# Ledger of designs, part 114: peptides against a protein of PDB entry 3HUF

Target 1, 320 residues: chain A of PDB entry 3HUF
Amino acid sequence: MWIIEAEGDILKGKSRILFPGTYIVGRNVSDDSSHIQVISKSISKRHARFTILTPSEKDYFTGGPCEFEVKDLDTKFGTKVNEKVVGQNGDSYKEKDLKIQLGKCPFTINAYWRSMCIQFDNPEMLSQWASNLNLLGIPTGLRDSDATTHFVMNRQAGSSITVGTMYAFLKKTVIIDDSYLQYLSTVKESVIEDASLMPDALECFKNIIKNNDQFPSSPEDCINSLEGFSCAMLNTSSESHHLLELLGLRISTFMSLGDIDKELISKTDFVVLNNAVYDSEKISFPEGIFCLTIEQLWKIIIERNSRELISKEIERLKYA

## One batch from the design tools (peptide; made by RFdiffusion4, then SolubleMPNN)

Design b2_p18_6_s2 (from b2_p18_6, 8 letters changed)
Fold by OpenDDE base, seed 3:
Structure b2_p18_6_s2 (fold): chain B 320 residues (1-320), chain A 18 residues (1-18)
Amino acid sequence: as target 1 above (320 residues)
Amino acid sequence: EEKEEEEYEKEQEELLKE
């Protein structure tokens, strides 16, 4: 989201979130959803127009800012952004930091981009929330992205956490739920006067982790916990591969269970399968190899003695 | 610089009193 602040009390010592929309900036406007009051004798009654666009699909993958348009409203001394005079038709900016100078005012409005990109675990939740979050200037998507800051966990009561949730946790992404999204939807009016009123997702995250026994105390408890072990996996998802890499595993990929030869078995401690393949193919598993699901692996990893547990299971099945 | 800041602070205090 875009946040503005300024020196010299020209914004009354307040920071403000700018959501997608149009704002008239000037001395003789009242602060509301479409106006920003700036207190200076050097600033025109109506000085500039700010227009913030909704996030693009590209912004979800890059973590880039919503496009920020500035137009001078035919003022005597003009408007500058990053020391450059704004053109007569306005200019658009994609920099994360904007120094906006209104006329001869010695103080500048500093606009900075606070990155927030929300990944969803399922398309239904994305479809429900995407429009509202985009109106807050928050990029949303389903696919893994290095720009993701938050991950929406699907609340299925009594179900195991998904691979997406496991991976989000290990990536140190802030896991949130529908309760946080509901709270975000209500803040639009309150944050006009004070950007600090933006809800902290870390409190929501701490509560989710504390109340769910499927999470370890920290990502650090699991990262590289299986260093020195080797696995093979079916080439099904990039997220599953990245999850296993974060555990410190050496990973080999195969296309079918029939491709698991004696050479692969000799170099592999265990095979990781998805639930569908595990359930359908359990009768046809190669002899002398330990096969498990990601969910079964996760149950081992969250235990304090994970390395000992996995070693015992490998030994049990290699010699059975 | 310091004098221009002090003059500007005074101008802002006057604007906050109006």
Scores: peptide ipSAE 0.022, ipTM 0.554, DockQ to the pose 0.063
Fold by OpenDDE base, seed 5:
Structure b2_p18_6_s2 (fold): chain B 320 residues (1-320), chain A 18 residues (1-18)
Amino acid sequence: as target 1 above (320 residues)
Amino acid sequence: EEKEEEEYEKEQEELLKE
């Protein structure tokens, strides 16, 4: 989201979030969802127009800002952004930091981009929330991205956490739920006066982790917890691969259960399968190898003695 | 126009006194 602050008292010492939309900026406007009052004698009654675009799909992957357009409203002394005069037709900016000078005002408006990108695990929830979040200047998507700051966990009562949720946790993404999204939707009016009134996602995250026994106490408890073990992986997502890497596993990939020969078995401690393959092919599993799903692996790795538990399962199958 | 320049000069003079 874009946040503006100003030097001196020209914004009354307050910060403001700018959501996607159009703002008239000037001395003789009243602060609302489409106006920014700036208090200086050197600023025109209606001085500039700020237009913030909704996030692009690219912004979700890059963590880049919503496009910020500035237009001078034919003022005597013009408008500058980053020491450059704004052109007569307006200019668009993709920089994360903008120093905006209105006329000859000695104080500048400082606009900065606070990165917030929300990944969804569930396409139905994305469909429900994406429009509202985009109107807050928050990029949204389903795919993994290095720019993601938050991950929406689906609250299905009694369901196991998904691979996406497991991976989001291990990569230290802030896990949030529908309650946080609902709260975000209500702040639009309050943050006009003070940007500090934005809800803290860390409280939501702490509550999710505390109230769900399927999470370890920290990501650090699981990261590299399986260092020294080797697995073979069949028909899993890219997130599944990255999850297994974060556990410290050596990973081999194969295309068919028929590719699991004696040589692969000799080098592999266990095989990771997706749920569909595990359920359909459980009768045809190679003898002498431990096959499990990621969800079954997760139930082991959240235990304090995960290494001992896995070692016991491996040994049990080698001597069977 | 002249009033905006006079108001600017006064604002600069006030800033130099702080």
Scores: peptide ipSAE 0.024, ipTM 0.609, DockQ to the pose 0.102
Fold by OpenDDE base, seed 4:
Structure b2_p18_6_s2 (fold): chain B 320 residues (1-320), chain A 18 residues (1-18)
Amino acid sequence: as target 1 above (320 residues)
Amino acid sequence: EEKEEEEYEKEQEELLKE
């Protein structure tokens, strides 16, 4: 989201979140959802117009800011952004830091992008929340991205956490839930006066982890916990591959169970399958190899003795 | 326009007194 603050108390010593929308900026306006009051004698009554666009699909992958448009309102001394005079028709900015000078005011408005990019675990929740979050200037999507800062866990009562949730946890993404999204939807008015009223997602995350036994105490407990072991996986999802890499596994990929030959078995400690293949092919598993789902693997890796547990299962099947 | 320049000069004079 965009946050503005200013030098010389021209914003009354307050930080403000700017959501997507249009703002009239000037000395003789009242702070509201479409106006920003700036306190300086050097600033026109109505000096500039700021327009923040909703996030693009590209912004989700890059973690870039919502486009920030500035237009001078035909003032005597104009408007500058990053020491450059704003053009007569206005200019658009994609930089994460903007120094905005209104007229000859010696103090600048500093706009900065606080990165928040929310990945969803499922398309249904994305469909429900994307519009509202985009109106907050928050990029949203389904695909994994290095720009993702937050991950929305799907709460299914009595189900194991998804591979997406497991991976989000291990890559140290802040896991959030619907309660946090609901809270975000309510802050829009309150954060106009004080940007510090933005809810802390880290507290939500801590509460999720603390209250759910499907999570280890920390990602560090699981990262590289299976170093030295090798697995084979069905080439079905990139997230599953990245998850297994974070466990420190050497990974071989195959397209079908028929590709699991004696050579692959000789180099592989266990086979990781998705639930659909595991359930359908359970009778047809290659002899002498340990096959498990990612969810079954997760239940092992969250245990403190994960290496011992895996070793016992491997040994049991090599001598059967 | 002249008023905005006079207001600017006054603001600069105030800032120089702090």
Scores: peptide ipSAE 0.024, ipTM 0.619, DockQ to the pose 0.142
Fold by OpenDDE base, seed 2:
Structure b2_p18_6_s2 (fold): chain B 320 residues (1-320), chain A 18 residues (1-18)
Amino acid sequence: as target 1 above (320 residues)
Amino acid sequence: EEKEEEEYEKEQEELLKE
């Protein structure tokens, strides 16, 4: 989201979130959802127009800012952004930091981009929330991205957490739920005058972890917990591969269960399967190798003695 | 125009007094 602050009390010592929309900036405007009052004798009654665009699809992957347009309203002394005069038709900016000078005012408005990018675990939740979140200047999507700051867990009561949720947890993404999204949708009016009134997603995340026994106490308890073990997996999911890498596993990939030969078995401690393959092919599992699902692996990993548990299962099958 | 320049000069004089 864009946040503005200013020197010399020209914004009355307040920070403000600028959501996507249009703002008239000047000395003789009243602060509201479409106006920013700036207190300086050197600023015109109506000095500039700020227009913040909704997030682009590219912004979801890059964590880039919503486009910030500045237009001077035909003032005598003009408007500058980053020491450059704004063009007659206005200019658009994609920099994460903007120093905005209105006329000859010695104090500048400082605009900075605070990254917030929300990944969804399912398309239904994305479809429900994307429009509202985009109107807050928050990029949204389904695909994994290095720019993601938050991950929406699907609350299916009584179901195991998804691979997406497991991976989001291990990569230290803030996991949130529908309750946080609902709260976030209501803050638009309250944060106009104070950007600090944004709801803390970390509180929501702490509550999710505390109330769900499927989460360990921290990601650090699981990261590299299986260092020194080797697994084989079907080349079907990038998130599954990245999850297993974060566990410290050496990973081999195969295309079918028939590709699991004696050589692969000799180098592999266990095979990781998806639920569909595990349930359908359990009769055809290779002899002498431990096969499990990611969800079964997760249940072992969250235990304090995860290494000992896996070692026992591997040994049991070597003597069978 | 002259008023905006006079207002600017006054603001600069006020800032120099602080």
Scores: peptide ipSAE 0.023, ipTM 0.609, DockQ to the pose 0.140

Design b2_p18_6_s3 (from b2_p18_6, 9 letters changed)
Fold by OpenDDE base, seed 2:
Structure b2_p18_6_s3 (fold): chain B 320 residues (1-320), chain A 18 residues (1-18)
Amino acid sequence: as target 1 above (320 residues)
Amino acid sequence: AEEEEKKAEEEQEELLKE
């Protein structure tokens, strides 16, 4: 989201969030959802127009800012952004930091981008929330992105956490739920005058972890916990591969269960399967190898003695 | 700086009378 602040009390010492929309900026406007009052005698009654665009799809992958348009309203002294005069038709900016000078005002409005990018675990939740979040200037999507700051966990009562949730946790992404999204949607009006009123997702995240026994105490308890072990997996999902990599596993990929030969078995401690393959093919598993699902592996990894547990299961099958 | 600001104020007040 865009946040503005200024020196010299020209914004009354307040930081303000600028959501996507249009703002008239000047001395003789009243602060509201579409106006920004600036207190300086050198500023025109109506001096500039700021327009914040909604996030683009590219912004979701890059964590880039919503486009910031500035237009001077035919003022005598003009408007500058980053020491450059704004063109007659207005200019658009994608920099994360903007110094906006209105006329001959000795103080600048400083606009900065606070990165917030929300990944969803399922398309239904994305479809429900994307429009509202985009109107807050928050990029949203389904695919993994290095720009992701938050991950929406679907609360299905009694369901195991998904691979996406497991991976988001290990990546140290802030996991949030629908209750946080609902709260975030209500703060739009309250944060107009004070950007500090933006809700902290960390409290929501702490509550999710505390109330769900499927999470370890920290990502650090799981990261590289299986270093030195080797696994084989079906080339099914990038998230599953990245999850296993974060556990410190050496990963071999195969295309079918028929590709699990004696050579692969000799180099592999266990095989990771998806639930569908595990349930359908459990009667045809190769002898002498431990096969498990990603969810079964997760249940072992969250235990304090995960290395001992997995070693015992591997040994049981070598001597059987 | 104060003189330039004061001139800008005076010029702005003149423009506000039109």
Scores: peptide ipSAE 0.029, ipTM 0.646, DockQ to the pose 0.147
Fold by OpenDDE base, seed 5:
Structure b2_p18_6_s3 (fold): chain B 320 residues (1-320), chain A 18 residues (1-18)
Amino acid sequence: as target 1 above (320 residues)
Amino acid sequence: AEEEEKKAEEEQEELLKE
């Protein structure tokens, strides 16, 4: 989201969130959803127009800012952004930091991009929330991205957490739920005057972790917890591979269960399968190898003695 | 800076009278 601040009390000492939309900036406007009052006698009554675009798909992957357009409203002294005069037709900016000078005002409006990018675990939740979140200047998507700051967990009572949720947790992404999204949607009016009124997702995250026994106390409890073990994985999602890497596993990939030969078995402690393959092929598993799902592995990983538990299971099946 | 601002204020007040 874009946040603006200024020195010299020209913004009344307040930080303001700018959502996608158009704002008239000047001395003789009243602060609302489409106006920014600036308190200086050296600026015009209506001095500039700011236009913030909705996030692009590219912004979801890069964590880049919503495009920021500035137009001077034919003022005597013009408008500058980053010491450059705004062109007659206006200019567009993709920099994360903008110093906006209105005319000869000695104080600048400082605009900065606060990174917030929300990944969804399922397309249904994305479809419900994407429009509203985009109107807040928040990029949204389904695919894994290094730019993601938040991950939406679907509250299905009694279901195991998904691989996406497991991976988001280990990446230290803030896990949120529909309750946080609902709260976020109500803040739009209150944050006009004070950007500090933006809800903190960390409280929501703490509550999710506290109330769900499927999470360890911290990501650090699981990261590299299986260092020194080797697994083989069916060529599944990239998230599954990255999850196993974060556990410290040496990973070999195979395309089918038929590719599991004696050589692979000799170098592998266990095989990780998705639920569909595990359930369909239980009878055809190679002898002498421990096969489990990611969800079964996760249940072991969240235990304090995960290394001992996995070792016992490996031994049990080598001697069966 | 203060003199330039004051001059800009005066010039802006003149423009508001036109």
Scores: peptide ipSAE 0.030, ipTM 0.659, DockQ to the pose 0.186
Fold by OpenDDE base, seed 1:
Structure b2_p18_6_s3 (fold): chain B 320 residues (1-320), chain A 18 residues (1-18)
Amino acid sequence: as target 1 above (320 residues)
Amino acid sequence: AEEEEKKAEEEQEELLKE
């Protein structure tokens, strides 16, 4: 989201969120959803127009800001952004930090981008929320992205958390739910005058983790918890691979169960399978190797003695 | 109204040149 602040009390000491939309900026406007009052004798009544675009698909992957357009409203002293005069037709900016000078005002409006990108675990929830969140200047998507700051947990996924949720937790993404999204949808007007009124997603996250026994106490308890172990996995999803990497596992990939030869078995402590392959091929598992699903692995990882538990399971199958 | 507003802006901007 874009946030504006200013020195010299020209914004009345307020920090304001700018959502996608158009704002008239000047001395003789009243603060509302489309106007920003700036208190200075050195600025025009209607000095500039700010236009913030909705997030692009690219912004979801890059964590870049919504495009910020500035137009001077034919003022004598013009408008400057980052010490450059705004062109007569206006200019567009993709920098994360903008110093906006209105005419001869000795104080600048400082605009900065606070990164917020929401990943969804399911397409249905994305379809429901994407439009509303985009109107808040929040990029949204389904695919894994390093730019994601928040992850919407899928509550419809049965009695177990999804691989996406597991990975989001381990990569220290703030996990949120539909209740937080509902709350975000209601605060749009209240945060106009005070950006500090933005709901704390970390409180929502803490409540989710506290009330769900499927989460460990912290990501740090699980990160590298299986360092020194080796696994083989079916090349299915990038998220599953990244999840296993965050556990500190050495990973070998295979394309089919038929590719699991004696050499691979000799170098591998266990095989990680997806649920479909595990259920369909359970009868054909190679002897002498521990096969488990990601969900079964997760149940081991969340335990404080995860290394001991996995070692015992490996021993049981190697010496049976 | 727009012309009066523009004129008042110009006058205020002139006062800021001093």
Scores: peptide ipSAE 0.036, ipTM 0.654, DockQ to the pose 0.228; fails the geometry check
Fold by OpenDDE base, seed 3:
Structure b2_p18_6_s3 (fold): chain B 320 residues (1-320), chain A 18 residues (1-18)
Amino acid sequence: as target 1 above (320 residues)
Amino acid sequence: AEEEEKKAEEEQEELLKE
């Protein structure tokens, strides 16, 4: 989201979140959802217009800011952004930091982008929330992104956490739920005057971990916990591959169970399968191979003695 | 800087009186 602050008292010492929308900036406007009062004698009654666009799909992958448009309202002394005079028709900016000078005011309005990018685990939740979150200037999507700061966990009571949730946790993203998204929607008006009123997602995340025994205490407990082991995986999911890499596994990929030959077996400690393949093919597993699902692997990884547990299972099935 | 600001204030106050 865009946050503005200013030097001196020109913004009355306040920090403001600017959501997507249009703002009239000047000395003789009242602070509201469409106006920013700036207190300086050198600033026009109505000096500039700020327009913040909704996030693009590209912004989800890059973590880039919502486009920031600045237009001078035909003032005597003009408007500058990053020491450059704004053109008569206005200019658009994609920089994460903007120094906005109104006329000859000695104090600058500093606009900075605070990245918040929300990944969803399922398309239904994305469809439900994307519009509202985009109106907050929050990029949203389904696919993995290095720009992702938050991940929405689907709360199905009694279900195991998804591979997406596991991976998001190990990537040190903030896991959130629909309750946090609902809370975000309620604070939109209150954060106009005080940007510090933005809800802390880390508190929500701490509560999720505390109340769900399927999470380890920290990502660090699991990262590289299986260093030195080798697995084979069906080439079905990029998230699954990246999850196994974060566990410190050496990964071989195969296209079908028929590709599991003696050479692959000799180099592999265990085979990781998705639930559908595991359930359908469990009767046809090659002898002497330890096969498990990612969810079964995760249950082992959460245990403090994960390396000992997996070693025992490998030995048990190699001699069965 | 203070003189330029003061001059800008004076010029703006004159524009506000028109």
Scores: peptide ipSAE 0.030, ipTM 0.646, DockQ to the pose 0.105

